# Designs tried in a protein design run: peptides against a protein of PDB entry 6TME. Part 180

Target 1, 324 residues: chain A of PDB entry 6TME
Amino acid sequence: NRLKRAYIALQAWKKAFYSDPFNTAANWVGPDVCSYKGVFCAPALDDPSVLVVAGIDLNHADIAGYLPPELGLLTDVALFHVNSNRFCGVIPKSLSKLTLMYEFDVSNNRFVGPFPTVALSWPSLKFLDIRYNDFEGKLPPEIFDKDLDAIFLNNNRFESTIPETIGKSTASVVTFAHNKFSGCIPKTIGQMKNLNEIVFIGNNLSGCLPNEIGSLNNVTVFDASSNGFVGSLPSTLSGLANVEQMDFSYNKFTGFVTDNICKLPKLSNFTFSYNFFNGEAQSCVPGSSQEKQFDDTSNCLQNRPNQKSAKECLPVVSRPVDCS
Target 2, 324 residues: chain A of PDB entry 6TME as posed
Amino acid sequence: NRLKRAYIALQAWKKAFYSDPFNTAANWVGPDVCSYKGVFCAPALDDPSVLVVAGIDLNHADIFGYLPPELGLLTDVALFHVNSNRFCGVIPKSLSKLTLMYEFDVSNNRFVGPFPTVALSWPSLKFLDIRYNDFEGKLPPEIFDKDLDAIFLNNNRFESTIPETIGKSTASVVTFAHNKFSGCIPKTIGQMKNLNEIVFIGNNLSGCLPNEIGSLNNVTVFDASSNGFVGSLPSTLSGLANVEQMDFSYNKFTGFVTDNICKLPKLSNFTFSYNFFNGEAQSCVPGSSQEKQFDDTSNCLQNRPNQKSAKECLPVVSRPVDCS

## One batch from the design tools (peptide; made by RFdiffusion4, then SolubleMPNN)

Design b2_p19_8_s1 (from b2_p19_8, 7 letters changed)
Fold by OpenDDE base, seed 1:
Structure b2_p19_8_s1 (fold): chain B 324 residues (1-324), chain A 19 residues (1-19)
Amino acid sequence: as target 1 above (324 residues)
Amino acid sequence: MEYTEKELERRKEAYKKFL
């Protein structure tokens, strides 16, 4: 009986709670698991006459505890949302039995260990949110081979390079922000055909931006701020026909910010502050447009306010990095 | 359980607050 298995799983989970401030699991008593707060039942996909646990939503419950192996008995779960809790430990490998997993949100918890490779075992996964945890180590390249729509990795402890497989991703949203990623952005990034939003904020990324970024025709948000990027902005950025928000601030960029970038047709906000740019087109000047916001603060621009000193600029500007 | 593309978009928007 599927509901009996669900009962075992949910009772094991209730026992794994250290604190339940809102008494969310107070009604988790008895065999009627479909009445449990945050448990959602639906007809089974293989047998509409059978009721199964299809979803868990414990978002914002502030529950402290861990995920016990018995959660692997919830084999009909397609939606697992437990964000904004205080769950700790690792994601159980037993969750590989949840073959219908479609949305997995464990964001804003206290999970630790390597990337939860069990997520790679779910054939139908479309939404992966593991942000605001303590996941560490390398990102598995295989994550981008999955037909995901959203991948939230931000605010973790991930390190190493971004996998070249990123270009295979079908995701519309990918966040790398506030990790320890290093190396260059892979040139394969331009192959992300469905990409709308990508965020690299606050990593150890370096090198030149790949020209292939300009192939991201559907991107609306591109944020590469707070990294170690060098060289000039790629001229191919003129291809970002739908970009609305673009941020290159807090890097080591040099060269000239061109009209072709600042005149992008959908651009509403372009921040390129805290770099070493030595020139900008008139269209890039803050206040030059009523429809666009620009920030050119703390560069090496002549006749602009709030720029770096010649002493700070000269060592960098005199040694431009060739990205050709 | 089937999620529409519209529902996925709604969820993505709802989760932007965590960026």
Scores: peptide ipSAE 0.024, ipTM 0.658, DockQ to the pose 0.076
Fold by OpenDDE base, seed 2:
Structure b2_p19_8_s1 (fold): chain B 324 residues (1-324), chain A 19 residues (1-19)
Amino acid sequence: as target 1 above (324 residues)
Amino acid sequence: MEYTEKELERRKEAYKKFL
């Protein structure tokens, strides 16, 4: 009976394909859905004698089409990977019936509309990849209340502020890059105890960096480049004991880049170019270390190459933003 | 940017559970 429901769902989906360049669904004929290309069966969790559709992998199939509501009949699916296709429309609300959903990857598609709130209904979800789509509007705060390991949101049309609930996230990787997020980074960010990588690249974020970033002792990658951040770098960044890659480039930062940041023990790359820094410690100078790469280009530094003119620097450096 | 994208893809692969 479960495989019959799966057959109905998969045949409805095949009918929703506008183009299948690699003939991925060519063998999607007849009741034996477990033989279908990209369909994976396993014993049901509640009855090992019953075979069910447990996974779908259509990654890199270049399929054009949409997700029909009949996909909600795939109630045993825990893995749904359909990245690098040309699927359009919205994520069906009927997918709320997929209560075993563990990994959901719809990245590199043409999905539109608000954040797919159906993802919030999945109690066991650990991996969410919705990057490289046209999702828009606000990020629901509840996404960070979920016990996710990875959250990929980059390259969408998300707007508004980053939710304060970010501090509740158990995720090791979170991407916000290439959206329309605005406002400050929440101070609650320092509570992200499992965070290894966070990326804010290419948003409209502003204000001062919160001091609480320095509490992210497990972070290996911190990229805040291409935003509107102001003020000095927090002295608490000396707490980033495991940071390897750090990028603050293309902002409006001012003040002095301190020795305690540039001497971080795991730091391999630190880019702070295209800001308004007016000083740096000797340990921050490019070429000062063989083990560390620095970029200080296009700041307001004295006696350094490739700096901004006094005319560009003076209006900003003479009016530093106080973040205290 | 390039290093971050590569690392993100690496992590993505590490999370995959093949059924």
Scores: peptide ipSAE 0.028, ipTM 0.657, DockQ to the pose 0.190
Fold by OpenDDE base, seed 5:
Structure b2_p19_8_s1 (fold): chain B 324 residues (1-324), chain A 19 residues (1-19)
Amino acid sequence: as target 1 above (324 residues)
Amino acid sequence: MEYTEKELERRKEAYKKFL
């Protein structure tokens, strides 16, 4: 009986709560699991006459606890949303039994350990949100081999390089922000044909931006701020025909910010502050457009306010990194 | 925690399908 298994799972989970400030699980009593707050039932996909637990939504419940292995008994769950809680520990490997998993949101919790490789076992997964946790170690290359629509990895402890398999990703949104990723952005990034939003903010990424970024024709948001990128902006960025938000601030970029970048047709905001740019086109100057916002603060620009001192600029500008 | 409009749309679609 599927509901009996769900009852066992949910009661085990209730026992795994250390704190339930809003008494969310107060009504988690008795066999009628479909009446439980945050538990949603639907007809089973394989047998419409059978009612099953199809979704969990405990978002914003501030529950402290862990995910017990008995959650693997929730085999009919397609939606698992438990964001903005205080769940700790690891994602149970027993969740591999949730073969219908479509959206998995454990964001804004206290989960630890390596990347939850159980997410790789879900054949139908489209949405993965593990941001704002304490996941650590390497990102498995296989994550980008999955047919995901969204991958939120930001605000974790992930380290090492971004896998070259990123180019295989079908995701429209990918966030790497606020991790410990290092190395270069893979050249394969240009193969992300469905990409709309990519965020690299606040990592240890370095090297030159790959020219292949200019192949991201569907990108609306490109944020590479707060890294260690060097060299000039790729001239191929003129290919970002749909970019609206672009941020390269807080890097070590040099060279000239070109007219072909600042005149991108859908560009709304372009931030390139806190770099070592030594020139900009007139179209890049803040206030030059009513339709576009620019920030050129803290560069090596002549005749612009709030620039770096010559002492700070000269050592970097005089030795530009060749990205060719 | 903020969600993009696209993310919210995906969630709504998922809920309609399964809930």
Scores: peptide ipSAE 0.026, ipTM 0.681, DockQ to the pose 0.717
Fold by OpenDDE base, seed 3:
Structure b2_p19_8_s1 (fold): chain B 324 residues (1-324), chain A 19 residues (1-19)
Amino acid sequence: as target 1 above (324 residues)
Amino acid sequence: MEYTEKELERRKEAYKKFL
């Protein structure tokens, strides 16, 4: 019975293909769905004597089409990987029936509409990759109430603020890059106890960086580049004992880049170019260390090459934003 | 299907190529 439902779902999906340039679904014929290319069967969790469709992998198939509602019949699927295709439309709500969903990767497609709230209905979801699509609107706060290991949201059309619930996230990797997020980074960010990598690149984020970033002692990558952040770098950044890569470039930061940041023990790359910093410690100067790379380009630094003109600097540096 | 921590880390690394 389960494989018959899977057959109905997979045949409906094959009919929803507009183009299959590699003939990936050419063998999707007949009731033996476990022989289908990109379909993986396993013993059912509730009955090891029953074979079920447990995974789909159509990565890099360049398939054009959409996800039909009949995919909700794949109730035993735990892995759904369809990245690097040309699937369009919305993620069907019928996927709420896939209660075993563990890894969901629809990245690098042409999906549109709001955040796929069906992902919030999956109790066992650990990996969510929806990057490189055209998803739009607000990020649901409830995404961070999920026990996810990784959250990939980058290269979409998401708008509004980052939810305060971010501090509840158990994820080690979170990407917000290349969206339209606005407002401040929530102070609750410091509560992300498992965070290793966080990326904010290329949004409309603004305000001061919260001091609570310094509580992220397990972070190895912190990238806040290409935003509208203002004020000085928090002195609490000295708490980033494991940071290896840090990028604050292409913002509106002011003030002095301190020794306590540039001397972080694991720091390998620190980019703070294209800001309005008016001073840096000697430890921050590019070429001062063989172990660390720095970029101080296009700031308001004295006696450094490739800096902004006094005309560009004076209006900003003379009116620093107080973040206290 | 259950994944080991090692397998989860492997998958995380594989997905970093799309950052």
Scores: peptide ipSAE 0.022, ipTM 0.657, DockQ to the pose 0.078

Design b2_p19_8_s2 (from b2_p19_8, 11 letters changed)
Fold by OpenDDE base, seed 5:
Structure b2_p19_8_s2 (fold): chain B 324 residues (1-324), chain A 19 residues (1-19)
Amino acid sequence: as target 1 above (324 residues)
Amino acid sequence: MELSEEELKRREEAKKRFL
């Protein structure tokens, strides 16, 4: 009996709660699991006459606890949303039995350990949100082989290079922000045909920006701030026809910020502060446009306010990194 | 799988949070 298995799973989970400040699981009593708060039932896909647990929504419940292995008995669950809780431990490998998993949101919790590779076992997964946890280690390349619409990885402890498989991703939104990613952005990034928003903020990324970024025709948000990027901005950035928000601040960029970048047709905000740029086009000057906002603070620009000293600039500007 | 309107709303809310 599928509902009996669900009952066993949910009772095991309730037992795994250390704190339930809103008494969310107070009504988790008896065999009628479909009446449980945060539990949603639907007809089974294989037998419409059978009612099954198809979804969990415990968002914002502030529950402290862990995910017990018995959750693997919830084999009909397609939606699992438990964000903004205090769940700790690891994501159980037994969740591999949830072959219908479609959306998995465990964001804003206290999960630890490596990337939850069980997510890779779900053939129909479209949405993955694991941000604001304590996941660590390497990002598996296989994550980008999945047909995901969104990948939220930000605010974790991931330490690796960004896999070259990123170019295979069909995701519209990908966040890497506030991790410990290192190395270069792969050239394959330009193959992300559906990409709208990508965020690299606050990592240990380095090297030159790949020219292939300019192939991201659908990108509206590109934020690479607070990293260790070097060299000049790629001239191919003029191809970002839909970019609205662009941030390269707090890096080690050099060279000239070109007119072709600052005149991008949809650009509303372009921040390139706290770098070592030694020139900018007039179109890049803050206040030059009413429609666009620019920040050129703390560069090596002549005749601009709030720039770095010659002493700070000279060692970097005199030794430009060749990205060719 | 086709998501309900409620689930779509939850997904959109998730997108907006924590950035």
Scores: peptide ipSAE 0.032, ipTM 0.695, DockQ to the pose 0.097; fails the geometry check
Fold by OpenDDE base, seed 4:
Structure b2_p19_8_s2 (fold): chain B 324 residues (1-324), chain A 19 residues (1-19)
Amino acid sequence: as target 1 above (324 residues)
Amino acid sequence: MELSEEELKRREEAKKRFL
């Protein structure tokens, strides 16, 4: 009986709660698991006459605890949303049995350990949100082989390089922000055909931006701020026909910020502050447009306010990195 | 980083499919 298995799982989970400040699991008593707060039942896909636990939504419950292995008994769960809790430990490998997993949101918790590779075992996964945790180590390349709509990895402890497989991703939104990713952005990034938003904020990424970024025609948000990127902005950025928000601030970029970038048709905000740009087109000047906001603060621009000193600029500007 | 309204809508739609 599927509901009996669900009962076992949910009771094991209740026992794994250290704190339930909103008494979310107070009604988790008895065999009627479909009445449990945050538990949602639906007809089974294979037998509509059978009621199964299809979803968990414990978002914002502030529950402290861990995920016990018995959660693997919830084999009919397609939606697992437990964000904004205080769950700790690792994601149980037993969740590999949840073959219908469609959306997995464990964001804003206290999960630790390596990337939860169990997520790779779910063939139908479309949404993965593991942000705001303490996941560490390298990102498995296989994550981008999955047909995901969204990948939220930000605010973790991930290290190493961004896998070249990123180009295979079908995700519209990908966040890498506030990790420890290093190396270059892979050239394969230009192959992300469905990409709308990508965020690299606050990593240890370096090197030149790949020219292939300009192939991201559907991108509306591109944020590469707070990294170690060098060289000039790729001229191919003129291809970002739909970009609205673009941020390259807090890097080591040099060269000239061109008209073809600042005149992008959908561009509403372009921040390139805290770099070593030594020139900008008139169209890039803050206040030059009513429709566009620019920030050129703390560069090496002549005749602009709030720029770096010549002492700071000269060593960098005189030794530009050639990205060609 | 907050979820966009579009993403929230997507989640709601997903729930309707399975719940």
Scores: peptide ipSAE 0.026, ipTM 0.707, DockQ to the pose 0.674
Fold by OpenDDE base, seed 3:
Order: C-alpha cells, then sequence, then structure tokens
Structure b2_p19_8_s2 (fold): chain B 324 residues (1-324), chain A 19 residues (1-19)
C-alpha cells in the first residue's frame, strides 16, 4: 500500500542522515509514518478513504545527510520543505514520480550539481526554492515554461545567460541574485505580466537594459545592482507605475537620470549609486523629497558630494555606450 | 520578497487540501 512505500522511503532517508542534532527523526520508528515528526498525512485525492503522506516539513532541522533515491516512493507528496539543513549531493531523479509536487523548498542546504531538472517534470509545481545551495551550470529555459508563482535561484553557482523564455514566466517573484549569470537581460522580460519583484543582484550581467522593462507595470521591486550594465537608463522606465524599490547601483551606467524616472508615482527608494551618471534631475537629488529616498553616491555628478574623481569619470563619460 | 495575497491564499488553500 501507499503507506508501506512511504515507510520504506522514510526509513531509507533516516539511514541517509549523518547527523540529526535535534533528534527530529527519533520517533521515525514503526509503520505509522503519519506519526513521524515532520511527516504530514492527508486523504488521497483519488480515494478519500486512503491515508497518504502528503507533506514533508523538516525546515530548520540542521540535519546532515543526503536524499536517497527511495524518496521517489513518496508518490503522494505535494509539499516538500527541507530548508535550512545540511543535506548534500544531488536531487534524486527518482523524485520524478512525485507527480503531485506543488511546493518544493530545498533552500539553505549543500546541494550540488546542475539545475535539478526533475523539478521540470512536475506538472503542478507552483513554488520552487533552491536558493542558498551550490547548484551550477546553465539555467534550463524550460523553467520559465512552468506555471510557477515564485522562482528562487539566488545564492548558487548558475552560469550562462538568462533564457529568452523568461517572458513566458507567470511568476510574481523571481530571484537571480548572487550567481554567475552573464550576458544581457532578454528583451522578452517585458512579457512577464504577473511580475511583482525581480532581483538580478550580484551577477555578471552586461549590456544595455532592454526598453521592454518599462512594460512591467505590476513591478514593485526591480533590483539590477552589482552587475556590468552599460549605457543610459531606458526612457521607458517611466512606465513602471507601481515600482516602489529600484536599484541600479554598482554598474557602469552613464547619461542623465531623468525626472520621468525619479517622479514615478509609487517610487519610495531609488538607488543609482556607484555608476558613471553625469547628470540628474532635481527630483533625483537625495533630500529633495520627504516621501522618496535617493542615493546618487559615487557617480560623475557635478556639485554633489561623494562623487568619483574626474580621472575616474572622464574615460567612461567621454565614451558613452549607445544603446540605440 | 513576498508573494501576493492572492498567491498566498491559493497556497493556503492547497495546504488545506493536502495537509
Amino acid sequence: as target 1 above (324 residues)
Amino acid sequence: MELSEEELKRREEAKKRFL
């Protein structure tokens, strides 16, 4: 039966624990898996008279170990939350059998290898959190073909470009922060109709910002800080009617920061420090508004404090990148 | 970084169904 399979899986997993400092699995004894700490049972969707393991929650258990292939026997699991542990190795391909997977959170662990492509096999997946691991290589384009509500990829070792398929994403929150992504932001980004928050912090992204960013009318948070972006800010950013937090700091932007950006109606914080901007509108000046906070530090602005030297500015400002 | 209220509601409903 289904609970017998779950028992086999959970006992195999207990055996795969190297350390359980809080004795989380101490009660993982006997066939009554529904009594196991961190194991949650519910009536099966296909037969309400049958009890199945529907969820795992081992968050913050500090467990060291790995995920054994026998976890593929947990075929009724819809929620798998094991964040803030010390699990290592790879995500087992056998998890493809968990066709009801809805939320998958393996964040804050020691997982390695390529993107766990098994996550792409789950037809009902809505939440994917793999942040704070050691996943590496390319991000598969197919991730954005999934009907995900949120995609957390930050603090990994992902490389290569951001897939053009990003425009297909229905996610409200997407994080790329603190990886090794390179290349340009795809122009298709403007097609992300449900996007509220997107974070690119601390990558190796470059080129001009696409004009299509201005089509993201639902965005409240846009952070592109700590990259290699060049050129002027797109004039189309005036279309970000709901943006509250915007950060372009620590890039190589040039040109003039306009009123149309700084007067955005919902803008509360706008950081454009550590660039090569050579001018700003009065509405962009820190302290010019009580409702908005600005940071223009370390640019090439005249008559502003804490700016770059002429020696640092001249080589860049005199050779602006044309994004047209 | 938070999900919308609508998305949170959907997730809560899903949890009630499965947990």
Scores: peptide ipSAE 0.025, ipTM 0.700, DockQ to the pose 0.386
Fold by OpenDDE base, seed 2:
Structure b2_p19_8_s2 (fold): chain B 324 residues (1-324), chain A 19 residues (1-19)
Amino acid sequence: as target 1 above (324 residues)
Amino acid sequence: MELSEEELKRREEAKKRFL
């Protein structure tokens, strides 16, 4: 009986709670698991006459505990949302049995260990949110081979380079922010066909920006701030026909910020502060437009306020990195 | 409880939070 297996799983999970401040699992008593708070039943896909546990939603329950291996008995679960809790430990490998998994949200918890590779075993997964945890190590290249709509990785402890497979991603939203990623952005980034929003904030990324960024025609948000990028902005950025929010602040960029970038048709905010730019077009000057916001603070610009000193600028500006 | 349309909408709205 599927509901009997679900009962075993849910009772094992209740036992794995260290704290339930809102008494979310107070009614998790008896065999009627479909009455449990945060447990959602639906007709089974293979037999509509059979009721199964199809979803878990414990979002914002502030529950402290861990995920026991018995959760692998929830074989009919397609939606698993447990964000904003205090769950710790690792994601159980037994969750590989949840072959119907469609949306997996474990964000804002205390999970540790490597990337949860069990997520790669789910053939129908469309949404993956593991942000605001303590996941560490390398990002598996295979994550971008998945047909995901969104990939949230931000605020973790991921290290190493961004996989070249990123170009295979069909995701509209991808976040890398606030990790320990290093190296260059892969040139394959330009192959991301459905990309609307991508964020690299607060990593250890370096090198030149790839020209292929300009191929991201559907991107509305591009944030590469707080990294170690060098060289000039690619001239191909003029191809970002739909970009609304663009941030290159807190890097080591040099050269001239061109008119073609600042006149992008959908651009509403462009921040390029805290770099070593030595020139900008008139269209890039803050206050030059009522419709566009610019920030040119703390560069090497002439006749602009709040710029770096000549002493700070000269060593960098006199030795520009050639990205060609 | 059965998964309601309202609950599905709530989950979809929650996904819109980027950072």
Scores: peptide ipSAE 0.028, ipTM 0.678, DockQ to the pose 0.080; fails the geometry check

